# Ledger of designs, part 48: peptides against a protein of PDB entry 4BOS

Target 1, 163 residues: chain A of PDB entry 4BOS
Amino acid sequence: PVLTRTVVPADNSCLFTSVYYVVEGGVLNPACAPEMRRLIAQIVASDPDFYSEAILGKTNQEYCDWIKRDDTWGGAIEISILSKFYQCEICVVDTQTVRIDRFGEDAGYTKRVLLIYDGIHYDPLQRNFPDPDTPPLTIFSSNDDIVLVQALELADEARRRRQ
Target 2, 163 residues: chain A of PDB entry 4BOS as posed
Amino acid sequence: PVLTRTVVPADNSALFTSVYYVVEGGVLNPACAPEMRRLIAQIVASDPDFYSEAILGKTNQEYCDWIKRDDTWGGAIEISILSKFYQCEICVVDTQTVRIDRFGEDAGYTKRVLLIYDGIHYDPLQRNFPDPDTPPLTIFSSNDDIVLVQALELADEARRRRQ

## One batch from the design tools (peptide; made by RFdiffusion4, then SolubleMPNN)

Design b1_p15_4_s2 (from b1_p15_4, 7 letters changed)
Fold by OpenDDE base, seed 1:
Structure b1_p15_4_s2 (fold): chain B 163 residues (1-163), chain A 15 residues (1-15)
Amino acid sequence: as target 1 above (163 residues)
Amino acid sequence: MKDVFANISTGSGPL
């Protein structure tokens, strides 16, 4: 099997589209972003003590209004929230640094999903199988470190292409 | 802290 990248639209919501893709088993739905933005806003609004201005960089209410806009980008805070919500590690491999940032790594989740990030854009990763009747895998065991190696290989190749 | 990870986006776009 080989780990591959599925390019999603660069429409300001690539993070949400990518997360949705992997947690739903490989479903590409760019229209998922508004609902996911609202989900994040709801979670943030529900716990103003934890999601403070110090964490958000703006007031709780300001963040909720901001993240629900269709032209604002998700990042680390949103990934952290989605990791907790979906109860899985979200592993982001960066093509600029060839490093993996693991969100939820200390939570004891049994599942992990993978995204690839190039400094501007997020895409989902999937494992393809030789059998055409076997659908790609997007949800991996948190013990599957081979998939992390494969993700690093993808990132390294992407970086070399830009050199 | 929002900028906990320096190597990935922490969110951007219009204010």
Scores: peptide ipSAE 0.043, ipTM 0.714, DockQ to the pose 0.427
Fold by OpenDDE base, seed 4:
Structure b1_p15_4_s2 (fold): chain B 163 residues (1-163), chain A 15 residues (1-15)
Amino acid sequence: as target 1 above (163 residues)
Amino acid sequence: MKDVFANISTGSGPL
């Protein structure tokens, strides 16, 4: 099996599209972004004690208005929220540093999904199988360390290509 | 959280 990258549109909502892709088992739907943004805003608004200005970098209300814009980029805060919502680890491999940030790793989730990030764009990762009748896998066991190794290899190759 | 991941995976865009 080989870990591969699926390129999603660079439309300011690539994070949301990528997360949706992996958590839904490989469904590419860029139109998911508005509702995804609204979902995040709703979650943030529902818990102003936890989602404080210290975490958000702005007031709770300001963040909610900001994230619902169609041209703002999601990042670590949004990933952490989506990890909780979908009850899975979200592992982001960075092609600039060849490092993996694991969101939700301390929550005891049994599932993980993987994204690849290059500093300005997110794409989803999937495992392809030799059997063409077996669909690609986007949801992995949180104990599957092989997929993390493969993600690092993929990121390392990407970094070398940029040098 | 923004500060923790500022160099890796952070949000941005118009204010």
Scores: peptide ipSAE 0.042, ipTM 0.715, DockQ to the pose 0.392
Fold by OpenDDE base, seed 3:
Structure b1_p15_4_s2 (fold): chain B 163 residues (1-163), chain A 15 residues (1-15)
Amino acid sequence: as target 1 above (163 residues)
Amino acid sequence: MKDVFANISTGSGPL
């Protein structure tokens, strides 16, 4: 089994497309972004006490309007929200630093998904199997440390190739 | 604060 990268469009919504891909078991749908943005906005709007200016960097309403734009980029806050919504760890491996940031790691989730990030763009990661009849795996056990090692190896190789 | 992670994007784009 090999961990591989599926390149999604660089359309300002790559984070949402990538998350959707991995949590839905490998469904590439760039058209999912508006709904993903709306989902995040709905979650934020539903809890203005928690999602304050201190958390968002702007007012609750301003954030909701901002995140629903098609040209704004998701980041750590959005990943945290999506991790909680989908009830899984979201592990982001950075090709520039060759490190993994784990979101939701203290929540006790049994599942994890992986993204690869280069400082500008997010892509989803999947495990491919030798058996052509076995579909790629995007949702891993939170106990699967091998996939994290493989992600680091993939990121290190990408760093060396400047990709 | 939103900008708590230094390793990855914390969100950006036009205002």
Scores: peptide ipSAE 0.039, ipTM 0.705, DockQ to the pose 0.412
Fold by OpenDDE base, seed 5:
Structure b1_p15_4_s2 (fold): chain B 163 residues (1-163), chain A 15 residues (1-15)
Amino acid sequence: as target 1 above (163 residues)
Amino acid sequence: MKDVFANISTGSGPL
């Protein structure tokens, strides 16, 4: 089994597309972004006490309006929210630093998904199997640390390729 | 704070 990257469009919504891809088992749907943005805005709006200005860097309402724009980029806050919503650990491997940030790691989720990030773009990761009848896997056990090693290997290779 | 993670972008885009 090998971990591979699926390149999604660089349309400012790559994070949402990538998350959707992995949590839905490998479904590529760039059109999911508007609803994903709205989902995040709805979650944030529903809990202004938790999602404070201190966390958001702007008022709750300002954030909601901002994230619903089709040209704003999601990041750590959005990943954290999506991790909680989908009840899974979201692991992001960075090709620039060759490190993994794990979102939701303290929540006790049994599943994890993986994204690869290059500083401006997110792509989903999947495990391909030698058996052609076995579809790629995007949802892993939170105990599967091998996949994290494989993700780091991918990131390291990507970094070396750009140096 | 919004910029709590050192590695992953915390979000950006047009103001």
Scores: peptide ipSAE 0.041, ipTM 0.711, DockQ to the pose 0.430

Design b1_p15_4_s3 (from b1_p15_4, 8 letters changed)
Fold by OpenDDE base, seed 2:
Structure b1_p15_4_s3 (fold): chain B 163 residues (1-163), chain A 15 residues (1-15)
Amino acid sequence: as target 1 above (163 residues)
Amino acid sequence: MSDVFADISEGSGPL
């Protein structure tokens, strides 16, 4: 078994496409972004007390309008929201720093998914199996630290290629 | 709120 990345389009919504891919078990659907954006906006709008201007950097309503645009990009806030929504840990391995940022790690989720980030672009990660009849795995146990090691190795290789 | 983490803004959008 090897950990690999699936390259998604380098549009303004690669984060959403990548998250959708891993949480849906390996479904590549670049057209999912508008719906993902609306989902986030809906969640934010539903809890203005928690998602305050202090958290969002803009008013709740402004954020909702902003995130629904097709030319705005997601980040930590959106990942945090999606982690809570899907009830899974979202791990982002950064190829520039060769470190993993873990979202939802203290929530007690039993599942984790992995993304790879290079400072500009997000891609999903998956485990491929030697058996061609066994589909790739995108949802891992939150206790599977081996996959985190593999992700770091993948990131380190990517970083070295850029040096 | 969330823990301290690196800046992971997507950065694919317009400058």
Scores: peptide ipSAE 0.084, ipTM 0.728, DockQ to the pose 0.489
Fold by OpenDDE base, seed 5:
Structure b1_p15_4_s3 (fold): chain B 163 residues (1-163), chain A 15 residues (1-15)
Amino acid sequence: as target 1 above (163 residues)
Amino acid sequence: MSDVFADISEGSGPL
């Protein structure tokens, strides 16, 4: 089995598309972004005490309006929210730094999904199997640290290609 | 309170 990257559109919503892809088991749906943005806004609006200005960098209302725009880029805050919503660890491997940021790692989730990030774009990662009858895997055990090693290797290779 | 992470927004990187 090998970890591979599925390139999704660079349409200002690649994070949402990538998350949707991995949590849905490999379903590519770029049209998912508007609803995911609304979902995040709804979650944030529902708990202004937790999602404070200190966390959001802006008022709760300002954030909700901002994230629902089709041209705003998600980041750590949105990943954290989506991790909690989907009840899974979201691991982001950065090709620029060859490091993994793990979101939801303290929540005790049994599942993890992986994204690859190059500083301006997110793509989902999947495990392909040699058996053609076995579909790619996007949802891994949170105990599967081998996939994290594979992700780092993939990121390192990507970084070398850009040098 | 949530941890503060480095900026990994889709636009955070070299132009």
Scores: peptide ipSAE 0.091, ipTM 0.729, DockQ to the pose 0.341
Fold by OpenDDE base, seed 1:
Parts: C-alpha cells; structure tokens; sequence
Structure b1_p15_4_s3 (fold): chain B 163 residues (1-163), chain A 15 residues (1-15)
C-alpha cells in the first residue's frame, strides 16, 4: 500500500475539489466547488457570533458573498469549517515546510483525511492497494499515524524535487 | 472544535 497524490485542476477551487474528493471516497468532481462554497457560506451565515469579523477579516455578510465567488481562495477558515461539517480531521501536509497541520485534531473525530499543499495549490491524498480491484482509501482512522508518516515522506520528496 | 491556523489559502488565481 502506498500513499499517492491525485492532481486536481488549478481553477481557484482546488481546496474544495480536494476536500470533496477525500470525504466522498475518491470522487474527482471539480464541479462540486460552487456547492461547497455555498455550504461554507451557509454555515458562516448561521452563526455570526462565532464567525465574527475578528475571525473572518471581514463582516459575516461580506465573507459569505466573497467565498461564493468562483475566483476566491479557500484556506484555514474553510478547512476548519469543512472539518467540523464532515466530522473528520483534515490533515494538510505542506511540501514547503514538510509539516502537517491538523484541523479538528482536538474534536475527538475517529476519521481523518489528507490533503497536500504546496503553498498555492491543494491536492487530495489516497492510499492505493496492490490489488487493482481494491479501490483507493481516502478516509483513514484518526489512529492511523502511518498515513501521516507517508504524507510527510511525499512532502519531503516533493521538496527535494524542487531543489 | 476546529483548529485555526495561519493563512494557507490556495493561489491558482487572482487575489
């Protein structure tokens, strides 16, 4: 079994596409982005006390309008929201730093998914099996630390390739 | 509760 990267389009919505891919078990659907953006906006709009201007960097309404645009970029706020919505850890391995940022790590989720981030682009990660009839795994146990090691190895290799 | 980190936004297009 090996951890592999699935390259998704760099269309300003790669974060949403990547999250959708892993939480849906390995389904590549770039058309998911508008609805993912709407989902985030709906969640933010539903709790203006929690999602305050101090957190969002703009008013709640401004954020909701902004995130629903097709050319705006998701980041930590959106990952945090999606982690909470899907009730899973979202682990982002950064190829620039060879570190993993774990969103939702203190929430007690039993599942985790993994993304790889290079500073400007997100891709999903999956575990492939030798048996071609066994589909790739994108949802891991939150106790599976081996997958985190494998993600770090991928990130380290990616960094070396850029040297 | 979700964790909050520094900006790690995607950058495939205009800011």
Amino acid sequence: as target 1 above (163 residues)
Amino acid sequence: MSDVFADISEGSGPL
Scores: peptide ipSAE 0.099, ipTM 0.732, DockQ to the pose 0.524
Fold by OpenDDE base, seed 4:
Structure b1_p15_4_s3 (fold): chain B 163 residues (1-163), chain A 15 residues (1-15)
Amino acid sequence: as target 1 above (163 residues)
Amino acid sequence: MSDVFADISEGSGPL
């Protein structure tokens, strides 16, 4: 089995598309972004004490309006919210640094999903199996550290291609 | 419970 990248559109919503892909077991749906943006805005709006201006860099209301735009980019805040919402670790391997940043790693989730990030674009990762009748796996055990090694290898290869 | 992270700008990475 090998870990592979599924390239999603670079339409300013690649983070949401990528997260949706992995948490739904490999469903590519670029149209998911508007509702995911709204979901995040709703969660943020529901807890202004936690999601403060200090965290958001703008007022709670301004953030909610901003994240619901179709051309704004999600980041760590959105990933952390989605990790909690879907009750899984979200592991982001960065091709620029060949490092993995884990979101939700202290929450005790039993599952993890993986994204690959190049500084401006997110794509989902999946494990492909030799058996063509076995669908790719996007949801891994949080104890599966082999998949993290494979993600690092994939990121390193991507970095070398840019050099 | 869950990790808390700051917002990131374009090209800044997840942390």
Scores: peptide ipSAE 0.042, ipTM 0.706, DockQ to the pose 0.202

Design b1_p15_4_s4 (from b1_p15_4, 8 letters changed)
Fold by OpenDDE base, seed 5:
Structure b1_p15_4_s4 (fold): chain B 163 residues (1-163), chain A 15 residues (1-15)
Amino acid sequence: as target 1 above (163 residues)
Amino acid sequence: DKDIFANISEGSGPL
């Protein structure tokens, strides 16, 4: 088995498209972003004590209006929210630093999904099998550390290509 | 997209 990258559009919503892809088992739907943005805004608005100005960098209301725009970018806050919503660990491998940031790692989730990030763009990762009749896997066991090693190898190769 | 930790105030880590 080999871990591969599926390139999604760079349309300011690549994070949402990438998360949707992995949590839905490999479904590419760039049109998912508006509803996912509304979902995040709804969750943030529902808990202003937790999602405070200190966490958001702006007021709760300002954030909700901002994230619903079609040209604003998601990051760690949005990944954390989506991890909780989908009840899975979201692992992001960074090709600039060759490091993995794990969101939801302390929540006790049994599943993990993987994204690759280059500083300006997110893509989903999937495991391809030698049997062509076996579909790619996007949802892994949270105990599967081999996939994390493979993700680091993929990121390291990407980094070396840019050197 | 933005830097993964750009808008998070918790020391550049997950929430």
Scores: peptide ipSAE 0.038, ipTM 0.713, DockQ to the pose 0.104; fails the geometry check
Fold by OpenDDE base, seed 1:
Structure b1_p15_4_s4 (fold): chain B 163 residues (1-163), chain A 15 residues (1-15)
Amino acid sequence: as target 1 above (163 residues)
Amino acid sequence: DKDIFANISEGSGPL
């Protein structure tokens, strides 16, 4: 089995599209972003003490309004929130540094999903099988470190292509 | 999208 990248649209919401893809088992839905943004805003609004201005860089209310815009970009805060919401580790392999940033790594989740990030764009990763009747796998065991190695290989190849 | 850590306070890291 090989780990592959599914390119999603670069429409300011690629992070949300990518997360949705992997947590839903390989469903590509670029229209998912508005609801994903609302979900994050709802979670943030529900706990202003935890999601403080110090964490958000703006007031809780300002963040909620900001993240729900169709032209604002997600990052570590949103990934952390989504990791907690979906109860899975979100692993982001960075093609610029060829490293993996793990979100939720110490939460005790049994599952992990993988994204690939190039500094301006997020895409989901999936494991493809030779049997066409077997759908790609997007949700892995948190003990599956082989998938992390494969993700690093993808990132390294991407970096080499830029050279 | 933006830098993965751009929307958090400097040095705060992931939540």
Scores: peptide ipSAE 0.039, ipTM 0.714, DockQ to the pose 0.104
Fold by OpenDDE base, seed 3:
Structure b1_p15_4_s4 (fold): chain B 163 residues (1-163), chain A 15 residues (1-15)
Amino acid sequence: as target 1 above (163 residues)
Amino acid sequence: DKDIFANISEGSGPL
């Protein structure tokens, strides 16, 4: 089994496309971004007490309008929201630093998904199997620490390629 | 897209 990345379009919505890919079991659908943005906006709008200006950096309404734009970029806040919504740990491996940031790690989720991030772009990660009849795996056990090691290896290799 | 830990703002877009 090998951990690989699936390159998604760099269309300012790569985070959402990547998350959708992994949580849906490997479905590449760049057209999912508007709905993903709307989902986040809906969640934020539903709890203005939690998603306050102190957290968002702008009013709840302003954030909702902002995130629904097709050219705004997601980050830690959006990942945290998506982790909570999909009830899974989202692990982001950074190719620049070769470290993994885990979102939802303290929520007790039994599943984790992985993204690879280079500072400006997100891609989803998947485990490929030698058996062609076995589809790639995008949803891992939260106890599967091997996949994290593999992600670090993948990131390190990516970093080496850029040097 | 942006720094994963950067605060979200109006400037969080292509540039």
Scores: peptide ipSAE 0.038, ipTM 0.715, DockQ to the pose 0.257; fails the geometry check
Fold by OpenDDE base, seed 2:
Structure b1_p15_4_s4 (fold): chain B 163 residues (1-163), chain A 15 residues (1-15)
Amino acid sequence: as target 1 above (163 residues)
Amino acid sequence: DKDIFANISEGSGPL
């Protein structure tokens, strides 16, 4: 298939590993999670007015301590923060619902990256090319609607496989 | 891992 999934470890940090993979052009580095967590905490701590308790569900300081733990999971807030940091749209295709949730879609970014989510695990997506000398693409144009269709197809196939 | 929308305040969504 053209759009493919790279399975990353299910080690409570799969979101961070997956985001790192796609934004860095296809670099699989599970050891990136601690730094990714720290990056998020630094961003949150730097703007307590924006990242308020109302946004975080906990105090700014509590969140920063919490997200830096190696056994806590990232979600929509972390994806939103990473989207803003990397200045790209992050699209998450959900295999349970066959829907794409887009983060940063209204920010005017020219690039998008894609993750696939099954309710308990995140994996990165990349486009493979027939030419073996052409490396997979993980950063797409925000105008590339084909990749979104392909992502939905991938999710639909994944859902059917579970039935 | 965590539900994609679990770590947000009630009634909120992606930033």
Scores: peptide ipSAE 0.039, ipTM 0.711, DockQ to the pose 0.103

Design b1_p15_5_s1 (from b1_p15_5, 6 letters changed)
Fold by OpenDDE base, seed 4:
Structure b1_p15_5_s1 (fold): chain B 163 residues (1-163), chain A 15 residues (1-15)
Amino acid sequence: as target 1 above (163 residues)
Amino acid sequence: SRFEELMKRIPEGSP
């Protein structure tokens, strides 16, 4: 089995497209972004005490309006929210630093998904199998450390290609 | 904090 990257459109919503892809088992749907933005805004609006200005860097209302714009892109805050919503660990592999940042690692989730990030763009990762009739896997056990090693290998190769 | 570090390393943004 080989871990591979699926390139999604390089628009401002690549994070949402990538998350949707992995949590839905490999469904590429760039049109999912508006709904996911609204979902995040709804979650933030529902808990203004937790999602305070200290966390958001802006008022709760300002953030909700901001994230629903089609020209803004998400980061750590949005990933953490999506991790909680989908009840899974989201692992972000950075090709610039060749490191993995885990979101939701202390929540006790049994599942994890992986994204690859180059500083400006997100893509989803999946495991391909030798049998062509076996569909790629995007949701892994939180105990599967092999997939993390493979993700680091992909990141290292990507960095090497840029040198 | 750890989360603040993550926000800096994986930032959100706009034009």
Scores: peptide ipSAE 0.534, ipTM 0.942, DockQ to the pose 0.873
Fold by OpenDDE base, seed 1:
Structure b1_p15_5_s1 (fold): chain B 163 residues (1-163), chain A 15 residues (1-15)
Amino acid sequence: as target 1 above (163 residues)
Amino acid sequence: SRFEELMKRIPEGSP
């Protein structure tokens, strides 16, 4: 088994496309962004006390309108929201720093998914199997530390290629 | 905080 990345379109919604891919078991749907944006907006709107201006950097309503725009891109806030919604740890592997930033790591989730991030673009990660009839795995056990090592190796290799 | 650092390292944005 080997960990690989699936390159998704470099549009403003690559984060959402990547998350959708991994949480849905490897479904590439670049058109998922509008629904994903609405989902986040709905969650934020539902709890203005938790999703305060201090967290959002803007009013709750302003954020909801902003995230639903087709030309905005998500970051840590949106990842944290999606982690909570899908009840899984989202691990972001940064190729610039060769770091893994974990979202939801203290929530006790049994599952984790992985994204690779270069400071601008997100791609999903998957485990490929030698058996061609076995589909790639995108949802891992939260105890699977091997996948994290493999992800770091991918990030390090990516960084070396840019040097 | 840790999350504040994450927000800076993995920022959202718009044109």
Scores: peptide ipSAE 0.547, ipTM 0.944, DockQ to the pose 0.877
Fold by OpenDDE base, seed 3:
Structure b1_p15_5_s1 (fold): chain B 163 residues (1-163), chain A 15 residues (1-15)
Amino acid sequence: as target 1 above (163 residues)
Amino acid sequence: SRFEELMKRIPEGSP
């Protein structure tokens, strides 16, 4: 089994497309972004005490309006929210630094998903199997550290290609 | 904090 990336469109919503892909078991749907943006906005709006201006960098209402724009892109805040919503660890593999940042690692989730990130673009990662009849796996056990090693190898290779 | 560092490394943004 090998870990590979599926390239999704670079349309400012690649984070949402990538998350949707991995949490839905490998479904590529770039049209999912508007609804996912609304989902995040709804979650933020529902808990203004937790999602305060101190966290958001803007008022709760301003953030909700901002994230629903089609030309804005998400980061750590949105990933953390999606991790909580989908009840899984989201691992961001950074090809610039060859490191993995894990969101939800202290929540006790049994599942993890992986995204590869180059500083401006997100793509989903999947495990391909030698049996062509076995579909790729996008949801891994949180105990599967082998997939993290494979992800770091992908990141290292990507970095070397740019050097 | 750890989360503050994550926000710096993985920032959100707009044009």
Scores: peptide ipSAE 0.559, ipTM 0.945, DockQ to the pose 0.887
Fold by OpenDDE base, seed 5:
Structure b1_p15_5_s1 (fold): chain B 163 residues (1-163), chain A 15 residues (1-15)
Amino acid sequence: as target 1 above (163 residues)
Amino acid sequence: SRFEELMKRIPEGSP
């Protein structure tokens, strides 16, 4: 089995497209972003005490309006929200530093998904199998440390290619 | 905090 990336469109919504891809088992839907943005806005609006200006960098209402724009891109805040919503660990593999940042790692989730990030663009990761009749896997056990090793290898190779 | 560092490493943004 080999871990590979699926290149999604390089638009401002690549994070949402990538998350949707992995949590839905490998479904590429570039049109999913508007609803994902609304979902995040709804969650943020529902808990203004937690999602305060100190966390958001803007008022709760301003953030909700901002994230629903089609030209804004998400980061750690949005990933953390999506991790909680989908009840899974989201692992972000950074090709610039060859690090894995895990969201939801202390929540006790049994599943994890992986994204690869280069500082600007997100892509989803999947495991391919030798048997062509076995579909790629995008949802892994939270105990599967092999996939994390493979992800680091991908990141390291990507970094070397840029040097 | 750890989360503050994550926000710096994985920032959101706009044009």
Scores: peptide ipSAE 0.552, ipTM 0.945, DockQ to the pose 0.879

